# Peptides against a protein of PDB entry 3WG5, part 176

Target 1, 218 residues: chain A of PDB entry 3WG5
Amino acid sequence: LAKNIVYVAQIKGQITSYTYDQFDRYITIAEQDNAEAIIIELDTPGGRADAMMNIVQRIQQSKIPVIIYVYPPGASAASAGTYIALGSHLIAMAPGTSIGACRPILGYSQNGSIIEAPPKITNYFIAYIKSLAQESGRNATIAEEFITKDLSLTPEEALKYGVIEVVARDINELLKKSNGMKTKIPVNGRYVTLNFTNVEVRYLAPSFKDKLISYITD
Target 2, 218 residues: chain A of PDB entry 3WG5 as posed
Amino acid sequence: LAKNIVYVAQIKGQITSYTYDQFDRYITIAEQDNAEAIIIELDTPGGRADAMMNIVQRIQQSKIPVIIYVYPPGASAASAGTYIALGSHLIAMAPGTSIGACRPILGYSQNGSIIEAPPAITNYFIAYIKSLAQESGRNATIAEEFITKDLSLTPEEALKYGVIEVVARDINELLKKSNGMKTKIPVNGRYVTLNFTNVEVRYLAPSFKDKLISYITD

## One batch from the design tools (peptide; made by RFdiffusion4, then SolubleMPNN)

Design b2_p20_3_s1 (from b2_p20_3, 7 letters changed)
Fold by OpenDDE base, seed 2:
Structure b2_p20_3_s1 (fold): chain B 218 residues (1-218), chain C 218 residues (1-218), chain A 20 residues (1-20)
Amino acid sequence: as target 1 above (218 residues)
Amino acid sequence: as target 1 above (218 residues)
Amino acid sequence: MKSGYFNVGLRLGGGTVVEP
């Protein structure tokens, strides 16, 4: 029997237009190979709202399940990363990771202080993050509190509150635990039951361009 | 028997020169009352390096034990907050909090990208954070990795690795668990054993100025 | 997206800003 392929790719650092290109490239590769899923190992402090919204849209348009895995231990899906996760087909977190802290800001002043977003912008992102939670059947109250209280959660809390679907130590445990789960949003208009029986794991390395930009932005 | 007083004050948001004024005010009040300790409930994403170093120095000069408590759940001692914690007499974390992500940056570009600090500055802060860890008998290797790997830890991990001293759900559990512990750095040239038997907890409210600036910077 | 929303950044995680 042809082994089902699961791709694994890493996205680390700030969410920018370049991060959109990485998501698009990785998902496109997995789509072309008709992979069972792609797992994105996500470690981000946040980033640009525009890039985040584009990434969410790209995930929602994916022809295959996109699993956001907050990994490794010490990683976070902070701010923009939380929105991306809530827009995905399945969320997993490794122990020792975090999710949340989603308050929008206008930027940083010369002194490094946050310039707060006006209430209209904050309310827009409250409505947006709640919509992502509702569409995925995840906790919309906690999603709102990621903004209104600038809340962050552990994997265990996020699981308990119904923000995420899986806590897993590594890719093998993730595959084992998510086997037979339904995607939290549709793939090509249908909810898909994940089949991780007899899978081949294929790692997608960052391109030379990805490495160079990470080097420049890191 | 005169009840030993433990003060509790909150510091939330960016570490700035104003945050220094808050630390100075809160510690000064507790010093003047000869309090057994002051607990600072810290929730910070980071901030200015200069203000951070001034706060560390003010804590090290305190006539009373200063306990940094990363609180409530969802809070972080991120970046500058980690340095402040490592410079304190005792570190506590509530479940669902984080510590780490200490990489220094020059600032943010117009597109919100991080402008990286040059290696000389990064190496300076590696040496500095390692010195804080060594002086407090905390894990200097993990302190270095908070910069070199941009690592973040859960309370359980931070405790396990010897970065922090206490994991506690609330002030009452913190007082109970830290009773009889020695300060990790000297108070007035001596290591002090904390005595939280028969204490009165006094909350310090933010001043009107503190509330106004939080409102402006939040 | 309606044309005219400011390029809003979302909070970046912890950073220690070194002023020059």
Scores: peptide ipSAE 0.027, ipTM 0.250, DockQ to the pose 0.120
Fold by OpenDDE base, seed 3:
Structure b2_p20_3_s1 (fold): chain B 218 residues (1-218), chain C 218 residues (1-218), chain A 20 residues (1-20)
Amino acid sequence: as target 1 above (218 residues)
Amino acid sequence: as target 1 above (218 residues)
Amino acid sequence: MKSGYFNVGLRLGGGTVVEP
């Protein structure tokens, strides 16, 4: 029997327009191959709101399940990463990772101080993050607190509070635990039951362009 | 008599965090050399609001006059470029350039359609652009219309309506016309009268990093 | 960049995404 394919790709660093291009490329490859899912190993301190919203839309338009996996240990889905996760079909976290800290900022002043977003912008993103949580059947109260309290959670807390679906140490444990789970949002208008019983794991490498951008932005 | 120095640098493309780094580097060099001014030849379709706001702050914190020059012919100070210009000490435009089209957007959908900013965000940027115009003694009504009507102006219209100060074909004409003008915002808390009577023009080249980023983003 | 940088990177209109 032809093995179902699960793609795994890494996205590390700031969420930018280039990060959108990476998501789009990776998801498109997985869609073309009719993969069972794509797992995005995410490690981000945050980034751009526009790029984040575009990534969320791209995930929601995916023809296959997109799993956000906060990985490796020490990684975070901070700020924009939390929104991306909440917009995805399934969220997993490795032990020793974090999620949250979603308060929107206008930027940093020259002295490195935060330029606070005006209340109107903060309230917009409160409504937005709550909508992502509600649409995915996740905890909208905690989603709001990611902004209002600048809350960060451990994987165990995030699981307990119904923010995420899986705590897993590695890809094999993730596939094992998520097997038979329903996607938290629709895939092509339908909730999908994940099937990881006979899968081939394929790793997607960053393109030359992706490597060059990473080299310049790091 | 030691010639006063005027720096000229080019900033082309999207307004990003890297564009902020370019502005910061160029202004810092000119500050260190106690230049009479720095002229930024700007050609941008727009970009990030955060980077734009940081650039505006960096300009407003400059120890020397920062002149935004929409150049060459065919260039624009579109969107974020307009805000940057309105935040500067003097605005010049070459014939055949444009300024305006300042409506904030959340991004583009996958089909290339504009994701409109919610009214709360639009209203924030209306207030912000009007403040920049008012602080610089420029036309706040037209500044609002850059958003509400998505207005774009020619150099001649922009001059006529009191949005900009100079129409100039080249650096020499710009220096000639701006000589004796007061900065539209303070430099170190004081309005400065520009003195271009005996100046050496020095061109700043993009760094290797700037060239590499441009090569990747173009 | 400090963690938690949720930049309201509103793309201000007019930027043609020059797709390569």
Scores: peptide ipSAE 0.033, ipTM 0.498, DockQ to the pose 0.322; fails the geometry check
Fold by OpenDDE base, seed 5:
Structure b2_p20_3_s1 (fold): chain B 218 residues (1-218), chain C 218 residues (1-218), chain A 20 residues (1-20)
Amino acid sequence: as target 1 above (218 residues)
Amino acid sequence: as target 1 above (218 residues)
Amino acid sequence: MKSGYFNVGLRLGGGTVVEP
């Protein structure tokens, strides 16, 4: 029986190989404790596609439900963050957050202008983001438009269009609203019904290494 | 008139956004001093394609010749390092170094297995690496084979096949052998003849931030 | 760091898995 434990961890900043290590560590801790779920409070402007794909894969391989929560107000799941969310078992957003803007780029030029991704790469990520949406029963048309139109959505729009599952102001409202929901993707080959009845919320802090990397990359 | 100054700086480890910052800093210092050239001692297993492309672009925009020197013995310009080298004004290798192994990957799975890049991405990088070779008058067939066959070459092979310009044991031999050579790509729209007659060699040290990032990523 | 980019950040092969 899963312990009535829900972990909460924060991931903030650019999606990098280090962000993968954070996801891996947080999910591993929650798996070891046989938690009911882990909630990742996500605030990201985007990042690296390789790291993003690895994170999505790590979430998909999770032994427990991984909930992406775009939090706090003012946060975003931009670009790579949207892919991560679409690859997760449940997406929640706080009021005043955003999701989308997924157009792949090769990077920034010295003058700060965007180096556009070639059509072949853009088309690859269109196919990839659509697959994530389809596999999770989320809006694949909007997922494509996150790239083709560089679309960004409010929580209310994202909910309305079937991109996300929950709008919640805080962890307590998230737990309440998501209680009894099924995961949008399987956990160990099965769709899981979330049971947040009488759960203990445990917060995972960033490691010293996490803080040090954040200090260097900010 | 350029000062009779040659800068030497070391870049070691994975190619990341931070590696771009190192290249930018080192080249900027050398540009400000109107150096005859900067030699980058490169030892890399590879890294990120975005960072690599930005580094190549930064080298191509350099106001001075940028020489990539695969150094010391035992070092490699693997994967992203090969692209960087092919994008530079001159490539040198020390005995006992290697270049190549350029097959793009999406990353590593949890079990350490390579996640293969889709053919569309592989083909993009084939075209890209061939363009770098062609623009620099280097062996575009071998450049392609660095991807398609995951080929790695010794300095002697790389010289023989026209991938690189110099095999040198040390900075002094490099300066001696490359004196009077033309850059393989333009500097400010012109091919430059290197003049290493009576040059002062100045070494650039890694910043504190450079050392800290290396400590965290190692 | 600039916000709002999806860096395709393709890893080019040969990276030694820094085994943790």
Scores: peptide ipSAE 0.048, ipTM 0.503, DockQ to the pose 0.348
Fold by OpenDDE base, seed 4:
Structure b2_p20_3_s1 (fold): chain B 218 residues (1-218), chain C 218 residues (1-218), chain A 20 residues (1-20)
Amino acid sequence: as target 1 above (218 residues)
Amino acid sequence: as target 1 above (218 residues)
Amino acid sequence: MKSGYFNVGLRLGGGTVVEP
């Protein structure tokens, strides 16, 4: 019996245009192999809004389920990472990770202080993050509070409030707990029930370009 | 009789955090020498909003008049350059230059198409550009249209509509035409009447750092 | 160089992870 393939890849660091290329490459590989899903192990402090929106769109256009897994312990889906997670087919978090802190900023001043976004920009991203939550059947009130209160949640809190779907310590536990779950958004216009029985896990390595870009952006 | 000093410096290329450093350095030199003014020969296609806002603030905090001169012929104060000009003490343009095209964007898609800014962001920059125009007694309606209509103007049109103060072919003509003009915004809380009689013109060269950064951003 | 662009450069900063 041909095993269902599940790809696992890591995306770490700031969300940039190069992070989009990583997402696109990883999802494309998994699509080509007709994988049951791809799991993206995400650890990000945040990044750029444009790149984030493009990544969300790329996930939403995926031919296969994209699972965002905040991993390992100590990792975060902070800021842009939260939006990406909320735009995905399933969110998982490892114990000791975090999600939230989504307040938009214009940048940094010369002294390193934050240049606050004007209310109009903040309100745009409030509407955007709420739409992602609503479309996925996740907690839109908490999604708003990720901005308005600079809220960050533990995995247990995020699960409790209906922000995420799974708390799992590792890939094996994630596969076990998410088996039989329905995607929170459609794949090619249909909600998919995940089947992680008899799966082959394949790890994708970063390309040389991915490694170089990560090195330059760190 | 000690000649009044007028500094002239060039800023060319994209508006970035490094462009802020150039503005800061040039203005600081001119402040230290108690110059009558500094003229910044500007040629820019635009750039980043955060850097632009910081540059505007640095100009507004200047101890001496900062004149933005769109130069040479063929140059532009496009996008971010328009905001910088509108935030300055006097705007001049050479014949064959342009000003405007101020529509904010989130970035570029993978195919090179523009990612449009949401209405809330656009409306923020409309309010901001109008405030710069109003504070300087320049045409706020045209300032808005730089965004809403993606309007670009010739020097002659910009002068006619009250966006700029001077059309000049070179530094000598600029000094001649702007002599006796009042700054469009205050310097240290006071509007200054420019005195370009018996001036010494000093040209500032870019630093090695400025040259290197320009080389990397090109 | 693309002319006439105004990149907002919006960023989403990492909040303080309140470690429990």
Scores: peptide ipSAE 0.030, ipTM 0.501, DockQ to the pose 0.515

Design b2_p20_3_s2 (from b2_p20_3 with V1M D11R Y13G T18V T19E)
Fold by OpenDDE base, seed 2:
Structure b2_p20_3_s2 (fold): chain B 218 residues (1-218), chain C 218 residues (1-218), chain A 20 residues (1-20)
Amino acid sequence: as target 1 above (218 residues)
Amino acid sequence: as target 1 above (218 residues)
Amino acid sequence: MTSGYFNVGLRLGGSTVVEP
């Protein structure tokens, strides 16, 4: 029997227009090979709202399940990363990771202080993050509190509150635990049951462009 | 017997030149009243390096013990806040708080990306944070890793590794646990044993100026 | 569409608990 392929790719650092290009490239490769899923190992402090919304839309348009895996230990799906996760087909976290802290800001002043977003912008993102939670059957109250309280959660808390679906130490445990789970949002208009029996794991390396931009932006 | 006074003041938000003014004002009030100590309830994401270094120096020049208490639950002594804590006479953390993430940055690009500090600046702050740890008899290896690994710790981890001295849920538990402890740095050239027997707790409210600037910078 | 920035700086790092 042809082995089902699961792709694994890493996205690290700030969410930018370049991060959108990485998501698009990785998902496109996995779509072209009719992979069972792609796992994105996500480690981000956050980033641009525009890029985040584009990434969410790209995930929702994916022809295959996109699993956001907050990995390795020490990683975070902070701010924009939380929205991306909530827009995905399945969320996993490794022990020692975090999710949340989603308060929008306008930027930084010359002194490095945060310029807060006006209430209208904050309310827009509250409505948006709640919609992502509701569409995925995840905890919309906690999603709101990621903004209103700037809340961050452990994997165990996030699982307990129904923000995420899996806590896993590594890719092998993730595949084992998520086998037979339904996607939290549709793939091509249907909820898909994940089948990780007899899978081949394929790692997608960052492109030369990906490495160069990471080097410049780091 | 005249009750020993312990002052409690809150410092929240970005570390700026204004935060220095708050530290100076609060410590000066406590010094003038010959308080047993002042507890600063600290919740900061970080801030300016110049203001941070000035605050550390002001704490080291204090005529009374300055206790940094990362409080309430959900608060952090992130980045500049970690340096301030390491420069203080005693560090306490409430459960559900964090300390670390000390990597220096030059600022943010127009796209919101972090502009990394050059190695010379990073090495300067490695040497500086290690000096604060060594002078206070705290874990200099972890202090270095707060920069080199951008590490953040729980209160339990920070206590275990000898970064902090107390984990406490509230001011009353803090006073109880820290009673009889020696300051980790000298006060007026001597290590002081804290005496929190029969103390009066006095809260220092933010000034109108403090509230106004917090409102503008938040 | 409202464009903005999510905090990507030390604030988010400070709220992240990392196991050593």
Scores: peptide ipSAE 0.025, ipTM 0.263, DockQ to the pose 0.134
Fold by OpenDDE base, seed 3:
Structure b2_p20_3_s2 (fold): chain B 218 residues (1-218), chain C 218 residues (1-218), chain A 20 residues (1-20)
Amino acid sequence: as target 1 above (218 residues)
Amino acid sequence: as target 1 above (218 residues)
Amino acid sequence: MTSGYFNVGLRLGGSTVVEP
């Protein structure tokens, strides 16, 4: 029996237009191969709002389930990463990771201080993050608190509060625990039950372009 | 009699954090030399809102008059450039330039279409641009229309409507026409009468860093 | 805790006035 394919790719660093290109490339490869899912190992301190919103939209347009996996231990889905996770079909976190800290900022001042977003922008992103939580059947109150309290959660807290679906140490445990779960948002207009019973795991490497961009932005 | 110094610098391209660094460097040099003014020859299609707001703030904190000069012919102070101009001590435009088109966007979609800013963000920038116009004694109604109608004006229209102060073909005509004008916003808490009767014009070159950034972003 | 930043990367786009 032909093994179902699960792709795994890594996205690390700031969320930018180049990060969008990475998401798009990885998801497109997995779509072309009719993969059972793609797992994105995410480690981000945050990034640009426009790129984040585009990534969320790209995930929602995916023909296959997109699983955000906050990995490795020590990684975070901070700020933009939380929005991306909440926009995905399933969220997993490794022990020792974090999610949250979603307060929008205009940027940093010359002295490195945060330039606060005006209330109108903050309120927009409160509404946006709550919509992502509601659409995915996740905790909209906690989603709001990620902004209003600049809340960050452990994997265990995030699971307990209904922000995420899986705590897993590695890809094998993730596949085992997520097997038989329904996607939290539709895939092509339908909720999909994940099937990881006989899967081949394939790792996608960053392109030369991705490596070059990472080298320049780090 | 020691000639008063007027600095002239060029800022071309997208408004980014690097553009802020250019403004800061140029203004700082002119402040250190107690220049009569600095003229920024501006040509921009727009850029980032955060960088724009920081640039406006840096101009407002200047110890000397900052003149925005939309130059050369064919240049624009589009979008972010309009906000920067409205935040400055004096606005000049060369014939064949434009100002306006200030509608905020979240970004561009993959197909190059504009991702529209939500009404809350648009309304924030309407209030912001109107405040800049009001503080500088410029036309706040037209400032709003730069967003709501995505209006762009010629130098002659902008002068007629009280958006700008000077139409000038070159630096010499600019200095001649602006001589004796009051700054539209305070310098160190006081409105300054510009004195260009016996000035030395000094051109500031981009730093090696500025050249490198320009080369990478163009 | 590295405070995650969410930069509202609001771009102010200039409309290219295509001169006719």
Scores: peptide ipSAE 0.079, ipTM 0.490, DockQ to the pose 0.565
Fold by OpenDDE base, seed 5:
Structure b2_p20_3_s2 (fold): chain B 218 residues (1-218), chain C 218 residues (1-218), chain A 20 residues (1-20)
Amino acid sequence: as target 1 above (218 residues)
Amino acid sequence: as target 1 above (218 residues)
Amino acid sequence: MTSGYFNVGLRLGGSTVVEP
């Protein structure tokens, strides 16, 4: 029996190989404790596709439900964050957050201008983001438009269009609203019904290494 | 008149956004001093394509010749390092170093297996590496084979095939052998003849931030 | 670091992830 434990961890900033290590560590801790779920409070402007794809794969291999929560108000799941969300078992957003803007780029020139990705790469990520949406029963047309139109959505729009599952102001409202929901993707080959009845919420802090890397990359 | 100064700096490890910052800093210092050239001692297993492309662009925008020197013995300019070298004004290698192995990947799976890049991405980087070789008058066929055959070359092979310009045991031999050579790409729109007659060699040390990032990523 | 962009961040082969 899963412990009536829900972990909450924060991931903030660019999606990098280090962000993968954070996801891996947080999910591993929650798996070891046989938690009911882990909620990742996500605030990201985007990042690296390789790290993003690894994170998505790590979430998909999770032994427990991984809930992406775009939090706090003012946060975003931009670009790579949208892919991560679409690859997760449940997406929640706080009021005043955003999701989308997924156009792939090769990088920035010295003057800060965007180096556009060639159409071949853009088309690859269109196919990839659509697959994530389709596999999770989320809006694949909007997922494509996150790239083709560089679309960004409010929580209310994202909910309305079937991109996300929950709008919640805080962890308590998230737990309440998501209680009894099925995961949008399988956990160990099965869709799981979330049971947040009488759960203990445990917060995971960033490691010393996490803080040090954040200090260096900020 | 350029000062008779040649800067030497070391870049070691994975090619990342931080590696771009190192290249930018080192080249900027050498530009400010109106150096005859900067030699970057490079030892890399590879890294990120975005960072690599930015580094190549930074080298191409340099106001002074940027010489990539694969050094010391046992070092490599693998993967992204090869692209950087091919984008530079001159390539040198020390005996016992290697260059090549440029096959792009999407990343690593959790089990450490390579996630292969789709053919569309591979073909993009084939075109890119060939362009670097062609623009610099280096062997574009071998540049392609660095991807298609995952080819790696010794300094002697790389020189023989016209991939690199110099084999040198140390900085003194490099300066001696490259004296009077023309840059393989333009500097400020002109091919420059290197003048290493009576030059002062100045070594640039890694910043504290450089050391800290290396400590965290190692 | 410029926010809001999906960096394809393609990895080029040959980098042994030195697992720390």
Scores: peptide ipSAE 0.043, ipTM 0.543, DockQ to the pose 0.358; fails the geometry check
Fold by OpenDDE base, seed 1:
Order: C-alpha cells, then sequence, then structure tokens
Structure b2_p20_3_s2 (fold): chain B 218 residues (1-218), chain C 218 residues (1-218), chain A 20 residues (1-20)
C-alpha cells in the first residue's frame, strides 16, 4: 500500500510578502503530490497584516490540510502568526511555545516606540480574528482578547481554552495525536479526517531565496 | 559671501522602510551642512503607510526646510507620496505630473485585486490627511477627496485649489519661484522665509544600497 | 493612470524585542 505523504516545512521569522511566497510554494508542492497534509513548523514574532491575510487566504484555498505547528520549544506564533494559525486546518504547539499578542500596530516610530493602531483598525482586526476563530470552531472570546488584552497563552492554556487542537513535542507525536482528527475548517468545502496511519514524512527545504531573504530580514 | 547651499536628492519608486532611510540620510546630510533647504525630487506610485508616516515625521523634525518636488514630467506623488508632500515645508510640481489618489488599501490579493481598507481605516487616513493639510494651511477638503473620491490633480489644479505652492519646470525655476516664500509648516518651531538668492545647488546621489533596493522593489 | 496604492502596512505587533 503506497504510504500517505505528509510534508513538513519550516517558516521562521517575520511574516512578509516573502513568507507568503514560502507558504504558497510549500502548499503547492504538497498539493501537487496529493499529500495527506502539510505541517508548517512556524516560529514568528509577527509581521505584515497584508501578507498575513494573503497567507490565511492561501491556506483556506489549499487542496490539502495545512497544519500549523508552533515549533520548536521557544518558538512563538505571535501576532500575525496567531491569525495564520487560527485560519488553518489544525493548530499544534510544542511545549515551551506561545501564541497570541495580536494587537495591531501601525509600526515603530523613529525612536523605536510602537505607533498604536487607531481604534478603528484595532476593531477591524478584532472582527477579523473573531471570524477566523468562529469559522474554525475555536475560542472567539480568547481570539478577541489576543488583541484587547494583548494576551499570550502557553500551549496548555491554548488547548484548555479551545484555541488549539494539539500539544505535541515533535512531528511523530503530532502525527499520532492528530490522526483521526477532523480539520477545523473545510478542505475543498469538506471537513477532512486526517489519516496519519503509515505515513512518509517529507521535509521541504527552504529555497536559496528563502534563506537569503530570511537572513536579510532577520 | 558664502553661498547658501540647497541640496537636491531624488526619491523614486515605492515608499518603503528603505525610502525612509533615504529621506533620513538626505535630510541628515543637508542638516549637517546647514543647508538653506533640501529639495526632494519625488516620483512614487505610493507604498507603505508606516513608512509614509515615519517619513512625514522625519520631515516635520527636520532642522531645515524640506521641499517636495514632484519631478520630472510624468512623475507622480501618488498615494503615500501625497501624504509626504502635504507633510512637507513646501510642495512643488513640474508640468505633466500628478498628485492624489490617496485611498488606503490593505494590499493586493493573490489574484492582484485590491483588498479594500475597511471604512474604519479609511476614516483614520481621512483624519490624518486632513490634519496634514490643515497644519500646512493647504486645502483639507481636497485632501479628504484624495481619499473619498480617489481624486488626482494636475499641477495647475493643485495650485489653483491650494494643495501645492509652486509649479516649476526645473530646479532653477523652482528656486526662483520659491525664493521669499514662507514654509507651510514650522522649521524648529518657526516659519522660515526661504532665501534662494545666490545659492549653490548640490545633488545627492543615491547610495549603492539605494540603487540596489530600488532595483529589487521595482 | 497608474492608480496610486496606499498599502496600510499594518504591522501586527511582534513581541516587544526588549533590546538588552
Amino acid sequence: as target 1 above (218 residues)
Amino acid sequence: as target 1 above (218 residues)
Amino acid sequence: MTSGYFNVGLRLGGSTVVEP
């Protein structure tokens, strides 16, 4: 019996237009190979709202399940990373990771201070993050509090509050725990039951461009 | 009598964090040399809001007058460029240039379509652009219409409507026409009368980094 | 007419990099 393929790719650093290109490339490869799923190992402090929204849309348009995995220990799905996670088919976190801190900012001032987003912008992203949570059957109240309280959660808290689906130490534990779970959002209009029985894990390497841009933007 | 120095620098392309670095570098050089003014030859289709706001703030913090000159013919101060111009000490345009089209967008979707900004964001930038116009004694109604009507103006219209101060074909005509004009906003808390009698024009070249980034972002 | 775009480059706030 041909093994089901699960792709694993790493996305690290700021969410930018380049990060969109990474997501698009990784998901496209996994779609072309009719993978059972792709797991994105995510470690991000945040980034651009436009890139984030495009990434969420790309995930929602995926022909295969996209699992966001906050990994390794010490990683975060901060700000834009939380939106991406909430827009995905399944969220996993490793112990010692974090999720949240979704308050929108206009940027940094010349003195390095945060330029606060006007209430109007904040309220847009409150509505947006709540919609992502609601569409995925995740905790919309906590999603709002990621903005209004600048809330950050541990994996254990995020699981407890119904923000995420899995706490896993590694890819093997993630596959084991997520086996038989339904996607939190539809894949091609249908909720999919993940089948990680007898899978082959294939790691996607970052492209040369991926490495170069990550190095320049870090 | 030592000639007063006027710096001229070109900023072309998208308004980004790099464009902020260009403005900062150019203004800093001109400040260090106690220039009578710096003229920024601006040609931009627009760009990032955060970078734009930082550029406006950098201009407002300038120790010398910053003149935005939409140049050469065919150039535009579109979108972010209009905000930068409205935040400056003097606006000039060459014949055959344009200003306006300030409607905020969230970005471009995967299909290249514009992601419209929610009304809340649009209204923030309406208030912001109106404040820039009001602070500079420029037409705040037209500034609002740059957003609400996606209005773009010719130099002649912009002058007529009190959006800009000078229509000039070249640097020599600009210096001649702006000589004796008061800055539209304060320089170090004071309105300055420009003195372009017997000036030396010094052109600042883009750095190697400036050229490289312009080439990559175009 | 190249419609000017104004990208509201909203940065979603990253963690406060406490510069040491």
Scores: peptide ipSAE 0.058, ipTM 0.542, DockQ to the pose 0.408

